# Peptides against a protein of PDB entry 6DSZ, part 196

Target 1, 361 residues: chain A of PDB entry 6DSZ
Amino acid sequence: NYVVTAQKPTAVNGCVTGHFTSAEDLNLLIAKNTRLEIYVVTAEGLRPVKEVGMYGKIAVMELFRPKGESKDLLFILTAKYNACILEYKQSGESIDIITRAHGNVQDRIGRPSETGIIGIIDPECRMIGLRLYDGLFKVIPLDRDNKELKAFNIRLEELHVIDVKFLYGCQAPTICFVYQDPQGRHVKTYEVSLREKEFNKGPWKQENVEAEASMVIAVPEPFGGAIIIGQESITYHNGDKYLAIAPPIIKQSTIVCHNRVDPNGSRYLLGDMEGRLFMLLLEKEEQMDGTVTLKDLRVELLGETSIAECLTYLDNGVVFVGSRLGDSQLVKLNVDSNEQGSYVVAMETFTNLGPIVDMCV

## One batch from the design tools (peptide; made by RFdiffusion4, then SolubleMPNN)

Design b2_p20_5_s2 (from b2_p20_5, 9 letters changed)
Fold by OpenDDE base, seed 5:
Structure b2_p20_5_s2 (fold): chain B 361 residues (1-361), chain A 20 residues (1-20)
Amino acid sequence: as target 1 above (361 residues)
Amino acid sequence: EPVLKITYYEPSSYVSKLVP
């Protein structure tokens, strides 16, 4: 009788940072297949708070704070399209995870997208957007007064969406996405009308971006707009300003994940398939009228880590490197480089014991 | 188009079974 000790999953497939346990606590949430791990970030490291078993593989994990909420709520979508909104509640020593909403968002008709499930939340918490199927964008309106969240689909003319985000600073919820057609890859924006349940023309588009453009980063104010990351180039666009860089260093390996460092969107971490960690810097120019414009983009190599599936900046130069293929790490970003030119120091390593082969016996 | 209802259930304690 081989007691297959159900080894806890160790491979990380998602991570997010926010204020889930309280308004004051900084949390790291880690998705490991069907398991959610909740930590408090402390000066001493990660303090485990709770582990939660989910009813399926976590495909989307996003923190969001609706108006009137004191702390972040957690949106989870599983690979089987089970959606939930979770709240952390502590009453003395009792810790409860409250399910505020749950449901299945699977459509009866649709081709599952080859790029997988994408879930995004409007920065103003007006809606959740889901790209589950080709040619469809699912909207879950976030209305406080509604006891029932009613999802609906909007048809996308663009069948091959690569990545999509909600933009910041938009009067209406606005998505920005990279899509592929026979002519190449392009970037487009749409406003989402909740009333009409349709797309309106967005503020801008850029046709014929880099052929391998794979990621969209929504940039907060004051810059606004989006960053498009490709194999060879990084492009900023906000409708008024277009700027592209092609640093040779990023051509060596595909950038696969990113995370915002500064709340104002001045810096982003980038991780590639070789475990190289970069800083993307948005250089600011202040105009005489007090407007802020993008002067330049710069990429700096910070060092090497485990191959990141996900990155999240915590605080004080500490970064969590969530790895699926290797050991996850807490790393420190230093101001000064070591003798090898690295700014990265490993603080803690979390052993990855490999994929839990669900041996369905 | 099928309106998927996400029902706000009253706090069903997702009792994370701490599998010991």
Scores: peptide ipSAE 0.030, ipTM 0.546, DockQ to the pose 0.046
Fold by OpenDDE base, seed 2:
Structure b2_p20_5_s2 (fold): chain B 361 residues (1-361), chain A 20 residues (1-20)
Amino acid sequence: as target 1 above (361 residues)
Amino acid sequence: EPVLKITYYEPSSYVSKLVP
């Protein structure tokens, strides 16, 4: 009887940072297929706190803080559409992961989207949005007084959604998405009415964006709006301000992931398919009325890492590079470049033993 | 026991129309 010790998965398919274990702790949460790893970020590095086995491959992992919570809750959706909301609870040395909510959100009818599962949370924690199937947007209202979270679908006219996010600073929950039709790729916004369970017209749209526009970044206040990342261009739009750049350096390889560095949305990390790490900078302009607008966008090459599936800025210039194809890394961003012109120094490397090819025998 | 349960409603019962 060869007990094939099932090697723990090492390929990273998602990572998030926030305050999950306490209000004060900075956590790094790493999804490795069916395994969730919870770390505390310390001056000495990553301190492991807990590993959690999930009932399926993690497809969505997002931290959020509902009104009146002292720390973040964790939303997880699996590839088989099992959803849960998790809470970390420590009582002395006893660590418990509490399931606040759970359920299956699979529809009996629907075409699974080619771009996979997208899960997003409204910045004001009014709802969770799920794009699981073409032509449907699932809403899970977040109400603390409700004993049951009731999911419902809204029909999307746009069948080929590439990426979707909730916008910041909107009176009603508002989604911004890139979609493809026969005429090309476009950006559109919708307001989500929880009361009427329908979409209303959003604040803005942009038709005929770059043909390879692939990612939406929601920008927090004071800028607001969204960044659209393509193969050749990066575009900002908030309904009033439009600005696009086409830095030649990003054309060499497709940007595949991003992470916000500053809470105010002034800087973002970008990772491409070659493992190049960039900083996207939003330059501020203060108006005479005290309003803040976007003056300019800049992209700077920082260096090279493992090919990122996900990026997470931690603190003090430390970045976690979650890799599916290569070794994950902790890297330090330096102010000064090395002799090779790189601002990136590897601090720690986590060996990836490769994807567990589920050989369905 | 979980404090909250996610309950899914069938699409036929609560699919809204897009308001243009």
Scores: peptide ipSAE 0.034, ipTM 0.487, DockQ to the pose 0.025; fails the geometry check
Fold by OpenDDE base, seed 3:
Parts: sequence; structure tokens; C-alpha cells
Structure b2_p20_5_s2 (fold): chain B 361 residues (1-361), chain A 20 residues (1-20)
Amino acid sequence: as target 1 above (361 residues)
Amino acid sequence: EPVLKITYYEPSSYVSKLVP
């Protein structure tokens, strides 16, 4: 019996940083197809803690901290629509991954969206939102007192949603999304009514954004609002402030991933299809009344990495570059550039042996 | 539309069948 030790997947399809193992530990969680890897970020590097096999390819992986939790919980959705909420529990040397919630969120009727599965969590942890099918937005209310989470669908008039996020600082859960219609791409917001199970008009919209607008970044307070990333432009909008830039450098390759560096949303990492790593900077202007507004947007080229499927800032200028097509990397962001003008230094490289094609026999 | 049920378990009582 040749136990063909099935080669562990090495291609990264998702990564997230947070406090999953404890309130104090900084964790890196890496999704590699059906495998979840959990690391503690230390001054010495990544310390492996646990590997978890999932019953399906991980499509969504998000950390969130409901009110009154000491540490983050993990939401996972698989490509076959198996949803779970996981908790890390350690008792001495015993490490358990506890399933706090699980279920299948597949609908019997619906066209799977061409842009794939999108899963988002309200920053205030009021709900999970899922765009699984065209013209539907699934809501999973997050209620701690409820032993049974009941998902429901809200119909979206916008059939072709490109990307969607929950906004920060909203009294009601509010989504911001890019959608395409015959007239082009647009940005719209909706408030989600849990009570009525419907969308209400959101605080703002922007019609006729860039034709290739592909990503929404929700910006935390004090800025609020969203960043819309296209092929040629980056746009900020919060209902009151609109600002767009078209830095020539981003036209060379499509930005495909992003990650927030600063908790206040002043900086974001951007990765493109050529493996270029950028910093997006939000310049602050303080008003006389103490309000903070966006003064300007800037994009700076940091350097080159493996082609990122996902990015996550860890700490102290260290970034994990999760790559599906190439080797994943830990990189250091330096204050000063090298002789080649790069601010990026590779610290560690994780060999990608290629996607394990799960031959589902 | 059929309401999909996600069963929430208290951490102490449920050994996940979904996570080995």
C-alpha cells in the first residue's frame, strides 16, 4: 500500500492577518486550496501552529471579532458553499479548531456569478454578506443570542456585481459595490435592513466610473467611504468627498489585490498582475472642526514580488505575498530604497510546486 | 425562498465534523 503522501497544496489562494489564536498573538492564516495554515507572527518569523484540512476549496476566508469576543473568529466559505465559523481553542498543548457555526448556503436556483464567490463581513459584525449568484445578495445575520443563524437572500437589481464591501461607520450595515450594466460600470450603495430583509437606498452612488473598475476598498473612519480601483484610475468617494487619480504607472498592469496597512486606512498595499507592489497613500486634511477629510491620493511603486493572489501586512514593514502562480514570499518594506529604487527585500520564499489539481475522482 | 440554517454551536459542545 503505497501511501502516496498526497503532496500538500502550495499555491496560495487567500491570506488574512488577525488575532485568531489569542487576543495578543498576531496570526497569519493562509488558504491553500482545501488546506488552512495557521501561523503566529514572531520577531523571528512565522511559527507554524496548526494545519487544518477543510472539506472543500476555500473561497472566502475572513477574520472578524463579534462584540464581546476576546479574539477573532474565522469565517470560511468553500467553493461548494459550505460555510463555517471557526474558533481557535488551546488548552495547554492541545490545539482544537472549534466549529461554532456551519451550514451549506447554496441556493437551488441561481446563476453562479462569473466573478466568483464574494464574502464580506460588516465591520460591526452585524452580518455576513455573500454574493454567490447574479441578482442575489445573501445575508447571514450575526446574532450571538441566536443558536440558529438564518440566511436569507435579497434581490439585487444589479445583476453583474464586480466587487462588494461593507462600509465603515454606518448606522445600518451598508454595502458599496461596483456593478456593470449596458451603459458601463457604476458604484452604488445600499443599506441592508435586517428587519425588512430588503435594501434601502444607500448614502451615495457614482454612475459611470471607469470601465474597468474592479475592486472596492472600504475605508475605515475617520475617512470613511470607499476606494474604487480600476485599470487606469483610483477613485475615493464617501458621499461628501470625491477624488480621482490616474497615475500612469498603474496602467501598465492590472491591480488584482489589496491590503490595508494602517488601521485608520491611510495606506494600502496594491499588487498587480506583473508582481509589482504599490503603496496607496491617503493624505489627511484636518478641518478646523476636527473632521478629517481626504486631501489627496498617491501611489508609490515599492518594488517587485511574486505575482500576488493576496497580500497581507503583518507588522514592522513585513508583508506576506500569497502567490498562486509563483512562490509566496515574506518581504520587508524598507524606508530607504536600494540602488535599484526598490523598497522591497525578500525575507523568505515559499516554493510553489504548482496547484494540486484536486482530481476529484 | 428557503431560509438556509446555519447551526450555531457553543464552543464547548461541538466537535466539528467539518474540520478534522
Scores: peptide ipSAE 0.031, ipTM 0.540, DockQ to the pose 0.037
Fold by OpenDDE base, seed 1:
Structure b2_p20_5_s2 (fold): chain B 361 residues (1-361), chain A 20 residues (1-20)
Amino acid sequence: as target 1 above (361 residues)
Amino acid sequence: EPVLKITYYEPSSYVSKLVP
């Protein structure tokens, strides 16, 4: 009887950094198919805390901190539309992962979107937004006083949403999204009315962006607005300021993931399909009134890593490179380049044994 | 429209059965 010890998944399909175990701990959470790994980031490296089996492939994994919580909660959505909100609780040596909420968010009617599941959380934790199906945006209001969260759909006129994020600094929850129509790709914003359960006109739109615009990054205050990443260009827009760059270096390979380095949104890591790691820099201009505006955008090549499925900046120039196709890595970003001109040094490599196909036995 | 319910559990009452 060969007990085929089910090989633990090694391919990474998501990662997130935050304060999940405590307010003080910095955590790295890694999604490997149906498995969630929780680490504490220490000066000595990653300390494993807990592994959690999920009831399906993790499709969305986001940390969020509702008003009055001391630490982050974890939202997970599986590929079969099982949603949960998890809390970490430690009592002495006893570690519990508490399910604060769970449910299935599958609709009976709808075309699953070709670009897959998108899950986003409002920065003010007013709602979770889900793009599961073409022409629908699901809203899960985050109300602490309600024992039951009632999700609802809002109809999207834009059937082919490529990516969507909630914007920062908006009085009402506001989404920014890239969509495709017969005329090309465009960026639009909508305010989400919880009361009326409808979209209102957002603060801005930009028609006819780059044809291959694929990602939206919401930029925190003081800049606000969004970054749109394409194959050839990177564009910033906040309603008042528009700025686009087309650095030739990004044309060589498609940017596929990003992560914010600085809390103020001044720097972002970008990873492409060739494993190149870039820094996107937002150069600020301080006005006489103390307002901060975007002066310029710049992209710098840092070096090469495994092909990133996801990136997360930890601390002190350490980055986790989550890879689906290759080995995941912890890398150090250095101020000075090595002899090869790279600012990236691999600290640790995690062997990827290949995709675990969920053989439903 | 199908109102999908996510049931919130009080932290004290529901230990996720995810721990074998």
Scores: peptide ipSAE 0.030, ipTM 0.506, DockQ to the pose 0.038

Design b2_p20_5_s3 (from b2_p20_5, 12 letters changed)
Fold by OpenDDE base, seed 5:
Structure b2_p20_5_s3 (fold): chain B 361 residues (1-361), chain A 20 residues (1-20)
Amino acid sequence: as target 1 above (361 residues)
Amino acid sequence: SSVLKITSYPPSTHVTRLVP
């Protein structure tokens, strides 16, 4: 009797932090293949609340708070293009995950993008954007009064999108993306017209960025704009201000994930392929008119962790390191370095048993 | 433009309570 105890998947392929269970609770949500784990972050650590089986491998997992919602909703997209919007509802001791919306967003025509599925949400919750196929951007309008979410496609002239985000502080939903053409990699912006179902010219573009530019970080107000991360450089652009750094330390290994630490976008965690954890800092300059501008960018090496697939800052210097290749970790960021110059201390380690092939017997 | 309808009926999410 081989009780193949179907071991729960342990490899992390996504994580997000927000207020999903309540407005007051800080949650960590972890995607492990087809499973979603929901935790409450406490002073004592992670308290498990619920595990949810999904109808396929989670490819996108994003928290968002529409206007008039007291807590975050969860958008999930699976690798088979099953989309849902989930709500956590507690009624006494009863815990329910309510599906607000669901559907399949697969197109009959399109080449699946080689860089995989990208899902993003407008910071003002006007729409969800999906890059599923080359030359297409799918929009799911988030209309509160509409019982039926109707997705549509906009054609992208740029066939090889590397990464895309919605920008903050834009009158219309605005995407910023890195794309590749025969001349190299470039950054472009588009406004998304829900009315006309088309792209309008965005506020700015940057041609000929670093050849290995791979990630876009949308920066919230007051800075606005975006950070472009490459192999050798980190660039900030907001239409008015351009600033680039090339710290030698980032050349050693490719940065593969990031997470915002501060709500104002002053600090970001960066993880590389060697498990190095960095802090990217946006130094502010306060103008006489009270405007805040970016003065400088700097990168600090914090220490080493498991190789992160995803990072999320929780609270009080605690970071969840979601790993696909190694053990996931809770780590503490200290103000003072240890004797080795590390600011990182492992608090908890979650054993990764490797890819559990869910043999659906 | 393919308008895809997202409808409200949840796929049966097997919600397993994490037992401590």
Scores: peptide ipSAE 0.030, ipTM 0.533, DockQ to the pose 0.061
Fold by OpenDDE base, seed 1:
Structure b2_p20_5_s3 (fold): chain B 361 residues (1-361), chain A 20 residues (1-20)
Amino acid sequence: as target 1 above (361 residues)
Amino acid sequence: SSVLKITSYPPSTHVTRLVP
């Protein structure tokens, strides 16, 4: 009996960092097709804790901390629209992954969006938002008192959404999204009314952004607002302040992923299709009243890595580079450049054995 | 490896159902 040990997937399609195992532990969670890997980040490196098989390809993986939780919960959505909320529980040496919520969020009617599944969580954990289909935004209210999480759809007039995020610091849950129409690409905001199950007008919009605007980054307080990443430009907008840069270096290759470094949103990692790693810096201006405003945006080339599908800053200048096309890496960001002018040093490389074609025999 | 059967978990008292 040849036990064909099904080769474990090695290509990374998502990664997230947070406090999943405990309030104190820093975790790296890695999605590899149907597999979730959980690590603890230690001074000695990545310690494996648990591997979890999922019933389908992981399409969304987000950590969130509802009010009064000591640690993060994990939201997962699969490519077949199976959703779950997971909790890590340790009791001595026994490790359990508890399913707090589960269900299928597929609609009977709708065109699956060409840009794929987008899943986002409100920073205040009021709701999960899902862009699954063109012209629909699915909301999953997060209420602790509810025995059932009842999803509902809101009609979205903008049929071609490119990317969407929840904004920080909003009284009501507010989405910011890039969409395309016959006139070009635009940015718009909507408030989400849980009571009325509708969109209200958001705080701001920006018509006619860069034609290749592809990503929205929600910026935490004190800056607030969003960063819009294009092929040629990076734009900040918060309703009151607008700032755009067009650094020539980003034109060479498309930025495809990002991750926040600082909790206050002062720095972001950017990865492009050539494996270049950048730092986006938000320069602060302190006003006389103690308010912080954005003074400028700057992009710095850090070095080269594997082509990132996802990036996550861990701690102490250590970054996980999740790669689908190449080897994933653990890299160190240094203050000083090496002899080649790179600030990036590979600490560990994880061999990617290529796509496991699930030959369904 | 714990396989999370999203569809086949018996309703434990701690599982909230997602209803579309």
Scores: peptide ipSAE 0.030, ipTM 0.562, DockQ to the pose 0.038
Fold by OpenDDE base, seed 3:
Structure b2_p20_5_s3 (fold): chain B 361 residues (1-361), chain A 20 residues (1-20)
Amino acid sequence: as target 1 above (361 residues)
Amino acid sequence: SSVLKITSYPPSTHVTRLVP
């Protein structure tokens, strides 16, 4: 029995923050190929809790809290379309990762999308949405009373979806997506009817956005709507308000990841292909009727990190920079800049030994 | 339609193998 001590994967391909181990614990979950690492965020740093082997490369990892759950559940989808919903359960010193649901969501027919697997969860936990194949949107209804989660496909007329998110504050689950056609890139919304298993017309659309619009950020209430990030521009749209900025600093390198800092969506971290870390700020305007509207968008360069595959704000200005190409980092965001004008200080670096080629023997 | 099975509570201590 050669225990090939398979070198543990070190390249990060996903990270998420939430309350997975308990309602009170702040967790960092890190996807490293087939491995899930679970940490508790403490004042002293990251405390490792559990490492879990998955039955494939993690392609989607999202925390969500269904109604009546005290803590977050974890949705994982693998590159081979194995889906599961995981729960953390501790009994004294015994730590179990419970599979609440599992199944394969692969379709027999479909072209795998060039932009890869996208998995999203409705903020109200009504459904999971999966863009796996061109022209299809898979819905997994999240019903607590159902012993079986029955996935179905809705046909998308838009064959080339770039990114998709569920919007906040919608009576029905509503997706917002960037898609490409021969005329360029566009943003569209659809309501998802669980009853009819079809798309209804969404609240808004924006045709002819920036040609390189690549990411959608769903903005929580009170702002609502979405941010669309391109190569040259960042735009906000909520159906009533449209605002676009084109800060020259973002043209230098493609923004590739984002993470919400504030629960109300006032700030977002942005990472680019050069390892630059930005803060996107949503400036609020309070109307006389007490409504909050977006006044302006601002981008600030915070500093430089490893090239982020994923970003997650933890707490107290600490950010985890998950890197696939370089070392992952814990960084501190400072209020004041250093002598170089950087607001970023590396706290800890996690050596990336490169891609573990799973030698499928 | 793909069906995700919910493991009945109490979870059997058996790691439910994802049966392909």
Scores: peptide ipSAE 0.022, ipTM 0.546, DockQ to the pose 0.042
Fold by OpenDDE base, seed 2:
Structure b2_p20_5_s3 (fold): chain B 361 residues (1-361), chain A 20 residues (1-20)
Amino acid sequence: as target 1 above (361 residues)
Amino acid sequence: SSVLKITSYPPSTHVTRLVP
């Protein structure tokens, strides 16, 4: 009797940080296929709190805090379009994961998008947005008083959306997205009307961005706007200010993931397909009227890590490198470089045993 | 590995159903 101990998944396909277990705890949440791992970030490292089996492969995992919640809630969408909102509850030594909401958001008609499932949450927690199918944007209004969260679709004229985010500081929920048409790649914004269940014209657009523009980063206030990452360029746009850089160092390998370091959006980690870790810096200029504008963008090479599928800045220069192809790592960012010119030191390595090929024996 | 037991006990917190 070979007890094939079903090997736990080790490949990381998503990670997020926030205050899920309590308002005070800093958590790292790691998605490993169908498994959710919950850690508390401590001065001593990652303390495991709970492992949770999900009913499917995690495709989206986002923390959000609705008004009047003391801690973050977790939105999960599976690859089979099962959505849930989860709450962590501790009662003494008993740890429970409470399902606040659940449902299937699959449409009967639609072509699944080639770029996969995208799930985003409005920074003001007004809605969840889902790009599941080409030409559709699903909205889940987040209403506190509703016993039922009713999703609806808005038709999206742009069939080939590459990436999409909600912008910060918008009166109405506003999406910014990169899309491709026969003329190239473009950036567009739409306001989402919950009342009319339609898109309105957004504050800005940028036609003919870099042909390989692949990621949108929504930038918090005071800067606002978005960063568009391509193969050769990094572009900032907020409707009033446009700034682009083309640092030669990013041309060597495609940037594939990012994570915000500072709450004000002054710094971002970038990871590429070679496992290089970069810092993107937004330099501020304070105007005489007290307004803060973007002065410049800089990219600095920090060092090398495992090839990141996802990055999460934790605290005190500690970064979790979630890897699908290699070992995940906990790394320290130092102020001074080592003898090799690296600012990155591996603190802990988490062995990735690769994809469990379901050998149907 | 505890499977998410959807505890059929309605916690006093109203479970909001996602309706497509």
Scores: peptide ipSAE 0.025, ipTM 0.541, DockQ to the pose 0.039

